# Ledger of designs, part 225: peptides against a protein of PDB entry 7PB4

Target 1, 105 residues: chain A of PDB entry 7PB4
Amino acid sequence: KMLNIKEYKEKLLSTLGEFLEDHFPLPDRSVKKKKKNIQESSVNLITLHEMLEILINRLFDVPHDPYVKISDSFWPPYVELLLRNGIALRHPEDPTRIRLEAFHQ
Target 2, 218 residues: chain B of PDB entry 7PB4
Amino acid sequence: DALQMAVGYFEKGPIKASQNKDKTLEKHLKTVENVAWKNGLASEEIDILLNIALSGKFGNAVNTRILKCMIPATVISEDSVVKAVSWLCVGKCSGSTKVLFYRWLVAMFDFIDRKEQINLLYGFFFASLQDDALCPYVCHLLYLLTKKENVKPFRVRKLLDLQAKMGMQPHLQALLSLYKFFAPALISVSLPVRKKIYFKNSENLWKTALLAVKQRNR

## One batch from the design tools (peptide; made by RFdiffusion4, then SolubleMPNN)

Design b2_p18_4_s3 (from b2_p18_4, 10 letters changed)
Fold by OpenDDE base, seed 1:
Formats: structure tokens, C-alpha cells, sequence
Structure b2_p18_4_s3 (fold): chain B 105 residues (1-105), chain C 218 residues (1-218), chain A 18 residues (1-18)
């Protein structure tokens, strides 16, 4: 039963990834390296798929504390998308932490 | 020059030592406004000031005034728009600022140098249709951005659901008509053949400025 | 967007089975 659930999870994540890549891709960072020495730490943004994977894994691995800290790799539009659609929730006391919503059907 | 000093002030923030921070801020803001309306702003200046306006560094009144004077001399960088959309999602700007931004984006759409990256934001703009305050302007933006590949069954369903909730709004009908044009098989409902597409005139705030920009670039 | 939401919901339902 656990193997079937894991396999199904992976399949769903894969399907979700394809959908998200088609409809919510990251914009191309035209990092015009203008030479200004400000080490703009080119923080590599992660995909929406990767973000969801992190959130899902946290929910499964640490169900008692399913919150993930928002890092600089989290593209703000993705965070907003998840929050706006009720897919994710902010921690009530720490707005820098988010979790997947428990959709109890 | 005065403009460089003003932009520098907004970029670096207020110098602690100024006795009258408000007077200094107002002076620089007026400088930016005067130049923007008279000559327009360079793409680099718009990049800096647009980010400042949406970052929440200053109060809503200041942000609104900055955003209202984001008038290009020639072009707006697509990168500035992408960054701006990112800032909108951080939640440090007011709802009114978001509305103003979308109005600005529609009004200045033709002055954006490229559209490739903006087109990648299609899904985010579409997701913003559920915001009643943004919906009219987002529909207009989507009308400008929509390509055949963007017309999907789930988006059609969402638009029809919105129509069921909001009624037959002109801006929604315009977008649906475009969707039907690209994918007639996905829209079984008879849309009234509107001879004219009507969007809220987002350009009204910048009408005179836009005319001036077009004249300078001619 | 609706499809993505449904997929996420389905994923969350799997947790209930655990």
C-alpha cells in the first residue's frame, strides 16, 4: 500500500510538473551582467514544481511541523500563486513560513 | 543633474542627517514628476523608480506618485516589468497600487521593448482575474497578450465561471471573443457579436503624456 | 490553474491514506 501511494505521488508530481512548466514557467533572467560590482548574488530561483515538491515532502516527512521557510530561491509570484489559491498557508505567527493546505475532502 | 540626484535619493534612501526629510522627499519627487511629464524617463530611470514604487520602501502616497510618472522617453524594459510583477506578489504594496500598476502596464504596453518574457507571465496574469478590482485591467492585458497556445479548456472554463459570477462584463466578453477566435470549438456558447470591443480607458491618466511620447519618437 | 489545484488536492488526499 505504501509503495502504491509513493508511486502515485511521484506520478502526480510529474504530471503537475509538466502542467506547471507549460503555464507557469520562470522568466528568463536576462541578467545583463552590467559590471556593477554589486555581487547581486544571482540567487537561483527554483521552479514551481520544485517548490511544491519541497512543500509536499515537508508535509509528509514532518507532519507535526509542515512549514517551510521562504528562501530567496522562492520566486514571489509562485508564493503568491500558492497562497492566493489556497494551496498554501502562511504560518500564523511567522509570515516567512508556509505550508501546504490540508484539503480535507 | 537634478534628476540624477532625485533618482539617487530614492535609490539610496533618505540620508539620516536631513532636518526636513519630508521637504527633501517632496523636492525630489517633484523633480521626477516634472521631468517625466515633460520629457519622459529613460528606461534605466524607470527600472529603478518602478522597483522602488512597488518595493514598499516608501509610503503608499509616494509610491502612487512615482508610479503615475513612470512615463518613458522611448521604451520600457521588459525586465523592469518582470521585476515589477515580482514585487507586486511580495505584498508590500496596496491594492490601489496593484490596480494602478495594471492600468499603467496596459497604457504603456506598446512602449515595452519586448514581450517574450511578459508572455511567460500569462498564467500569473490569468490567475489575477479572480481579483474583482484587477479583473477589468487584467482582461485588457490578457487581450493584448493572448495567443492561440494560451487558449486552453481550463481557462475557458474559468472565464465562463467568472462570467456566471460577475455577469456579462464588457472586458470579459472581449477576452472571451478573442478566445473564441483562436479556439471556436472550446466555446460553444453564442457570444454576442460585439462590433466594438470596450475596455476601461486605462490610458486616461497618461493620455497627454502618451501623445507626447509618440510625437518625440516619431 | 484549476487543474494544478486539483492535482495538489489529490496529492493531499494521498496523505490521508497514510
Amino acid sequence: as target 1 above (105 residues)
Amino acid sequence: as target 2 above (218 residues)
Amino acid sequence: ESAAIELVKRLLELKKLE
Scores: peptide ipSAE 0.044, ipTM 0.695, DockQ to the pose 0.052
Fold by OpenDDE base, seed 2:
Structure b2_p18_4_s3 (fold): chain B 105 residues (1-105), chain C 218 residues (1-218), chain A 18 residues (1-18)
Amino acid sequence: as target 1 above (105 residues)
Amino acid sequence: as target 2 above (218 residues)
Amino acid sequence: ESAAIELVKRLLELKKLE
């Protein structure tokens, strides 16, 4: 069965996701609630794969403003990884916003 | 005590009312330095101060001095290291601070209480190999962290590419030799048989302090 | 959709370089 373009996309995303999960997993925040230290707000960090999905979706859904605001759910190492490798770009006027790089054939 | 006041100052920032902000900062910094070099710091104090040093809250000179005195009394929390790596990726610290951090991390490696979470950061450390300034220290760190499961074909290719670019550096050779040990089939290139592995002596900055820590914890 | 596939391909290529 010839994989349609949608199925092919999904397969690629899945493959990428598996790789990212294996090699760039989120650290287990040992929530050792030791009492006194300020509960760093249990911000639920998203996976790198999820970050990429958000960025991809924004690019396609709002191509004229493809920027996503960096939230507390964005783990800083992931943001840096994307930026350092040219996968994402910061908004020129607002460094709190990033977009997926437009990759053309 | 004086140390608690100093740590509190760095954590909460300068209280607005102090007319001589620079003198106050210097006083507290000296307090931290004195205690750290004399007795070491508690894991909680290191947790606070290490994050401050890497957060970009203060200038590079202050951050450097703080980082240089991150000497444990007993242990360093793995969580502190994970948080520190997160701060490094925010990009608010200087390149020199990053280098110093990796030197510190290598020097203090044995004093980190656990390694499970640090091992999960393997990919991030490996990605930092491309930075020429960091490469020697990252190789040393990776040499300490690398397990068989970390040795993948794409990483082997990357190391060989680095070798092609940089030449056969001692630190890179050491890491490649370890990779070959774990996965000989992935490395077809003949590596020189070295009897001794040579890394830059990252611990030199803390040599005396580390000896003191070891003596206190015997 | 074609653009998305291309992006993923690019990402996969970058992965090979890391």
Scores: peptide ipSAE 0.028, ipTM 0.707, DockQ to the pose 0.036
Fold by OpenDDE base, seed 5:
Structure b2_p18_4_s3 (fold): chain B 105 residues (1-105), chain C 218 residues (1-218), chain A 18 residues (1-18)
Amino acid sequence: as target 1 above (105 residues)
Amino acid sequence: as target 2 above (218 residues)
Amino acid sequence: ESAAIELVKRLLELKKLE
């Protein structure tokens, strides 16, 4: 039963990932490193799929504190997308932390 | 150069020691405004100042003034626009700043050097249609960006739902007409053949400046 | 695990609505 749930989760995440990649891709940071000292924070942005995976995993691994800290790898438009659509919620006391909305049926 | 000093001030922030912080700020802001309206700004200057205006580093009044003078000398980098959209999503800017940004983006659309990265943001812009204050400007932007590949059944449904809620808004009808052009099978509803697509000519705050830029680049 | 699956399903449903 657990194996089936994991497989199902992976399939769902995969399907969601493809959709998100098609409709919400990361912009190609072809920031040509022109030499100017803009500390291009070399922070690799993660995909929306990866972000959701992190949030889902946190919900499963730490259900009593399902919040994830927004890192520099979190592309702000993705965060906004999740929050705007009610997919994620900000921590009431710490706006730098977000969790998946518990969609209780 | 006075402009370089002004840009540097906004980039580095106010040096702690200046007792006359407000006077210094105003001086530099006026310098940027004067150069922008007279000559336009270089793409690099726009990149820096646009990010500053949307980052929340300064107050809303200052940010608004900076954004109003984001007039290119030649081109705007698409990277600057992508970064700007990112800043908008951080939520440190006011609703009025967001509206102004979309107005700016529509006004400056032809001066953006490339559209490939902006087109990747299509889904984010489309999601902003639900904001009543942004909707007219977002529709105009989407009208400029929409390709056949962007016209999907779910987006058609969303637009029709918005029309049902908001009524037959001219900007929404314009976008729907474009969608019908690309995908007639998806829109069975008879759209009134409006010969003239009326996006609210929101008094292009930059109309005079843009005319000047076009004349210089001929 | 069931909650995560339900969430993903709901996300997918939202996708269908979007």
Scores: peptide ipSAE 0.027, ipTM 0.722, DockQ to the pose 0.036; fails the geometry check
Fold by OpenDDE base, seed 3:
Structure b2_p18_4_s3 (fold): chain B 105 residues (1-105), chain C 218 residues (1-218), chain A 18 residues (1-18)
Amino acid sequence: as target 1 above (105 residues)
Amino acid sequence: as target 2 above (218 residues)
Amino acid sequence: ESAAIELVKRLLELKKLE
C-alpha cells in the first residue's frame, strides 16, 4: 500500500511537470530594470511544479498536519492560483500556511 | 471591412514575409486606432486584441499602441480581462505595458460586463502591490474590487508592511481605509481621516473616449 | 501560452463549481 502511494505520488508529479512547465512558467527574470537601488532580493522563485511537489510531499508525509509555510520562494501568483482554484487551502488560523486540498486526490 | 482585416492580421500574424511588413503593420494598427477612438471596439475585437497586446507576440511599441486603443463600443467581456491577467502572470510583457494595463483596467472597470471572475483574481492583483510602479493603480483596482470577504489578516499585514516601506501613500491609505471599513478589528492603527480619497487619474488617457462610450450607451 | 490561459480559466471555473 505504501509503495502504491509513493508510486502514485511520483507519477502525479511527473505528469504535472511537463504540464506546469509549459503552461505556468515563471516570468522571465530578465527584465532587470537596471534601476540600482531596489534591493535585488535574489529570492530564487521556485517553479509551480516544485511548489506542488512540496505540497504533495507534505500531504503524504504528514497527513495530520499537511500544511506548508509559504516562503519567499513561493511566487505569489502561484500561491493565489492554487488557493483560488481550490487546489490549496490556507490554514484557518495561520494564513502563512497552505495545504493541498484533498479533492485533488 | 478594414477593421476585420486589421484584427485578422494581428490574430493570425503576418501571412507572407512581405518586404513591407512594417507598412502593413502600421496600416492595420492605424485602422484599429481610428475605429477604436471613433466608435469603440466590439467585445470580440477587444478580446482578440487585448490578448495579442499582452501575449508578447509583437514588440512593446505595438503592444502599447494596441492597449491604448482598447476602447469598448459597449462592454468589455470579463473573460477578456481574465485572459489578460493570465498573460500578465506569464510576464512576457514589459513593465510599462503592465502599468498601462492596470490603468486601462481601472479606467474601463465600469464597462466590464461582469465582475465575478475578476473578483476571483483578487489575490493576483493584491500580489502586484509589491511592484512600486503598479502599486498606485493596483490599489485603485483593489479599492473597486474589495469586499468584506477579501479583507483577511494576512492582507492587512501586507498592506501595513507596504505602508511601512513606502510611507503613507494616498492610494495605500485609501485601500486601508476601505479595509478598516469592512474589518475594523483587523486594523488597530489610526488612519488619518482623509476627507478625499485620491487615486492617480488613470482615466486621463481615455477621458474623451470614455465620455463618447457613455454617450453611445445612453 | 494559450494552454496556460486555458488552465487558469479552467481553474477559475473549477472554483466556481466548489
Scores: peptide ipSAE 0.030, ipTM 0.506, DockQ to the pose 0.339; fails the geometry check

Design b2_p18_4_s4 (from b2_p18_4, 9 letters changed)
Fold by OpenDDE base, seed 2:
Order: structure tokens, then sequence, then C-alpha cells
Structure b2_p18_4_s4 (fold): chain B 105 residues (1-105), chain C 218 residues (1-218), chain A 18 residues (1-18)
């Protein structure tokens, strides 16, 4: 049963990867060139696919505390997108932590 | 009516009190089959039954029979197709069911009311090209769906890799030719000039039914 | 975009039912 779940997880992530790359690309760095002074925050943003992968992995690895801390690599619009669509939930006591909604029901 | 009772049976599941569950199931399945082939099914009925067929709620034999009778009276809802694709990703359906679904999707493509959401699923379909059993039908589906915006370098690479692995399959060549039409700069390989595009006749299972649907809707 | 997200949600829901 556990092996089947892992295989399913990998298959799901693989299938979603191409889909998410097509529809949810990383924001092109090109738009920020005009404003001079803001320090190029060297933070590599992760894809929506990678975000979901992290959330799914956390759920499987630590089911009793399935919350992931939002890092600087999490693009805020993607976080908001997940939350608004009910894909993820914020921790009730810590708004910097999110979990997958669908796996806790 | 008998059809509503049959659809309700599949939706709600078997009533616990039925002494002969298998006979009851067969009765309802035959009811659905008879109506579907005679008159077609309403979009709402297809929505329910298609979801059931791909959910894994019933055995493969039952799912296959349900899917074979997903014949529209008029139209198929795009939302039903999207839900169906979601079930394919879950992987509870057999390989044969997946093949049948793609055949069905190609056969019924013109009866789907809208294509906007289906076009967004392009990547999901494209990922299924790696399955040798699905590849011919997926190529046909992609041929119907492909827009210029879908033709990306990474997809071209994947198609060329598949061609290297599988050889110059007619269905793959058809898709590559379409890709070359939209983005000639991405495909440096000389493709044979085919006078006729050839796909497997996926609609053969429904040929008679499709003719009947078209006649009723004229 | 919203439709794509709904699909992801649905996929995740279906996994729970396993």
Amino acid sequence: as target 1 above (105 residues)
Amino acid sequence: as target 2 above (218 residues)
Amino acid sequence: EERALKLVERLLELKKEE
C-alpha cells in the first residue's frame, strides 16, 4: 500500500510538472529591470510544481505536522493562488506555515 | 423512468438490500446501454456515468461497458471531460480503460460543447505520449488540439526522442508535421511529405452511433 | 489559470479517496 502511494505520488507530480510549467511559469526576471535601486534579491524562486511537491512531501513525511514554512523562494502570488483556491491552508496560529488542504480531509 | 433508475444506481451505489447485486447491476447496465445506443444520453447523464467509469468505483469490465456507451444525444460537457482527465491522473483505471477513453475522446471530440479547458489540459495529454498503448490515440488528440502556442522546444525534443525510440510512426509523423507547420524553426529534421494524414480509426467503435447522432442533430 | 488550479485541487481530492 505504501509503495503504491509513493508511485502514485511520483506519477502525479510528473504529470503535473508539464502542466504547471505550461500554465504557471516562473515570472520572467525581465520585468523588474526598470526600477534601479532595489537590490536584486538573489533568491531563486521555485516553480508552482516545486511548491506542490514540497507540500505533498511534507504531508507524507510528517503527517502529524504537515505544515511547510513559507520561504523567500515561494513567490507570493503563487502562495496566494494556492490559498484562494483551497489547495492550501494557512496554519491557524502561524500564517507563515501552509499545508495541503486536500490531504488532511 | 428506467434510465433514471439505472443512473441513480450507479451514482448512489448498490442498495445494500439487494439479494442479487450482480443481476441488478447487469439490468441497469443494459438499460443504460440500450438507451445510449438508441437515443444517446443527455449531457447530465454522461457527466455522471463518465465520472463513475473512470473513478474505479466498479470493476474494469463494468467501467469498460459504461465508457463504451458514453454516446451523446446532443453534446458532451467540457467539464465532464475535465473531470474524466482528473481520474486518469489518479491511476485507478486500467490501461485498457485509458486507451478506450482516448479513443472515445477523439471520436466524440466534435460533440464536446467547448474546448477552452480541454486545451489547458494539453500538457497532461502530452505526458501520456510515453505510453506505447496510448501514443497513437494521444497523437490524434493532440493533432486536434495543437495550437501554435503549444509548440514549445521541450515538446519538440520529446517528440523527436519518441520518434528515435519508436521509429517514424504515422501518428507521430502527423503530429510532428503539424508542429513543423506552426514552428518550422524548431524542427530541423526533414519530415517526409505526407499527402494524407493517417491516424488509427478510433471512432470505429462508435461509427454507427455517431452516424445516428449526426442524423438526429441535422 | 483558475481552471487549472481547480483541476489540481480535484486531483488532490481524488488522491485522498484512495
Scores: peptide ipSAE 0.028, ipTM 0.331, DockQ to the pose 0.086; fails the geometry check
Fold by OpenDDE base, seed 3:
Structure b2_p18_4_s4 (fold): chain B 105 residues (1-105), chain C 218 residues (1-218), chain A 18 residues (1-18)
Amino acid sequence: as target 1 above (105 residues)
Amino acid sequence: as target 2 above (218 residues)
Amino acid sequence: EERALKLVERLLELKKEE
């Protein structure tokens, strides 16, 4: 049974999960909370896997505007990793938005 | 095939014995143009022809025509771009050719296979901001390339100095806005909140071709 | 849709190479 494109996408994403966690884990939140500076921005950082899922889903759902707004949940090193390696591109008119790069076969 | 013969002509140069050198050149140039606009060029063909266009081997008119038809079938090799930038540094091409190259680079940016080495050339591109003719297009390129690590105090100073000299240009504002996004502490100057970042439409020369490339690679 | 799949496939290929 030919898996529909959506099912195939999910399968591919699932196979990346362990790899991304092993090689690109989030920093341990355990760094010493000592200095009380106020803005505990309770920003829950998302995994690189989740970030890629968001970007991929946007490309599928809105192909004419495949850009995702960079939120506080986006760990800056991940954003830089994606941009630096050509996996993502910055929006030409909005520096707060990124999209997946079109990988040409 | 005809394309291989044409590319070979530009690579090896005109055979001395041809009585009608100009006619032969035109024939081969038209062959390249026709294939490029119809089907795009292979990465290897772009590698060869792009270097030729920037090396100063041929006249400005020929170089311009070659650059205008550097349309990929699928991808452009990052190595080709790196080599091309090296030729720009040598300075054997005209100012108009340099402008056209940066326009091309911006227009074809999404078709470049990798960006790692291009990102290493950030400093070279940034230095080209001082050229008034290149500045709008270089700003656009830098907007695409800039990472947080590239945003340094000395570059901020240079951009502000350039703005003081040239005035508040839309392309400079766009780049400065990106710099402020990465390093707000480095830019104390209030930037006008523009809803839309505006660059010159560099891709206009290739608009139809780019659409065709995207359709073929869907 | 096809572009997104290609990206994932490329990432998977990188996984295999490492």
Scores: peptide ipSAE 0.027, ipTM 0.488, DockQ to the pose 0.068
Fold by OpenDDE base, seed 5:
Structure b2_p18_4_s4 (fold): chain B 105 residues (1-105), chain C 218 residues (1-218), chain A 18 residues (1-18)
Amino acid sequence: as target 1 above (105 residues)
Amino acid sequence: as target 2 above (218 residues)
Amino acid sequence: EERALKLVERLLELKKEE
């Protein structure tokens, strides 16, 4: 039963990932190497799929503190998408931390 | 020049030691406003100032004034728009600033150098249709951005649901008509044949400036 | 595990609704 749940989770995540890549892709930062010193913070943005994986894993690994700190790798539109759709919640005391919505049975 | 000093002020922020912070801010803001309305701003200046206006570095009044003077001399970089959308999602700007941004984006749409990256944001703009204050302007933006590949069954359902909730709004009808044009099989509902598409005149705030920009680029 | 699955299912439902 547990193996079936893990496999089902992986399949669902994979299917969701493809959807999110198609409909919510990261903008192509055309890094045209023009030397101008604007510290474009070369922060590697993660995909929405990767963000969800991090959030899900945190919920499983640390259920008593399921919050993930928003890093510079978190593209703000993705964070907003998750929050607006009720997929994620901000920590009540720390707006820099988010968790997956606890679906109360 | 005075403009470079003003942009530099907004970029670096107020130096703590200035006793007349408000006067200095007003001076630089007026400089930016004057140049923007007379000559337009370079793409680099718009990139810097647009970022500042949406970052929450300054108060809402200042941000609003900066955003209102984001008038291009020639073009706006699509990268500036992508960055702007990212700031909108951080939630540090007011609802009025968001509305103003979408109005600006619609008004300045033709001056954006490329649309490929903006089109990648289609899903984010579509999600903003649920905001009643943004909906008319987002519909207009989507009307400008929508390609055949964007017309999906789920988006059709969402638009029909929105129409059921809000009634037959002219901006929704315009977008639905475009969707029907691209994918007639997805929209079985008879749309009223409106001869004229009516969106809110978002460009009215910049009408004179836009005419000047078009004249300079001829 | 069941909560995570329900979450993914809800995300997928949002996908179906989107």
Scores: peptide ipSAE 0.025, ipTM 0.670, DockQ to the pose 0.037; fails the geometry check
Fold by OpenDDE base, seed 4:
Structure b2_p18_4_s4 (fold): chain B 105 residues (1-105), chain C 218 residues (1-218), chain A 18 residues (1-18)
Amino acid sequence: as target 1 above (105 residues)
Amino acid sequence: as target 2 above (218 residues)
Amino acid sequence: EERALKLVERLLELKKEE
């Protein structure tokens, strides 16, 4: 049963990945290596797929504290997308932490 | 250079020790405004200042003034626009700042050096159509950005739903007409043949400045 | 685990509705 859930999770994530890449692609930061923009350019943004994977994995691995700290790799539009659509929730006391929404039936 | 000092001030923030923080801020803001309206700003200066205006580092009044003087000397970097859009999603800017940004983006659209990355943001702009205050300007932006590949059945449905809710708005009709042009099979509804596309004149705030920029780059 | 899967399923449903 657990193996089937993991496999199903991976399949679902894979299917979501293709969709998310098509509809919500990351802007390619043309890192023109101009010296001054080096500090802001050093942060590799992760895909929406990777972000969801992190959130899902955290929920599975640490169900009692399923919150993930928002890093600089989290593209703000993606964070907002997840929050606005009720896919993720902010921690009530720490706005820098988000979790997957427990879709209660 | 006075402009470099002003930009540096906004980038680094107020040095704690100055008793006259407000006077210093106003001085630097006026410097930026004067240069922007007279000569325009370099792409690098716009990159820095646009980021600051949307980051929430300063108050709404200051941010509004900075954004109003984001006038290019030659071009605006698309990277600056992408970063700006990212800030809009952080929620540290006011609704009025968001409106002003979209107006600015439409007004300055032709001065953006590339559109490839901005086109990737199509979905995010489209989602902003639900905001009644943004909708007219977002429709105009989408009208400028829309390609055949962007016209999808779900977006058609959303536009028609929005029309059902808000009525036959000129800006929405303009966008729908463009969608019908690219994908007539997706729009079964007869759209009124409007001879004239009408958007709110978002460029009015910068009309004089834009004329000056065009004249300098001839 | 089941809740996470339901979330993904809901996301997929949103995709289909889109």
Scores: peptide ipSAE 0.029, ipTM 0.748, DockQ to the pose 0.037; fails the geometry check

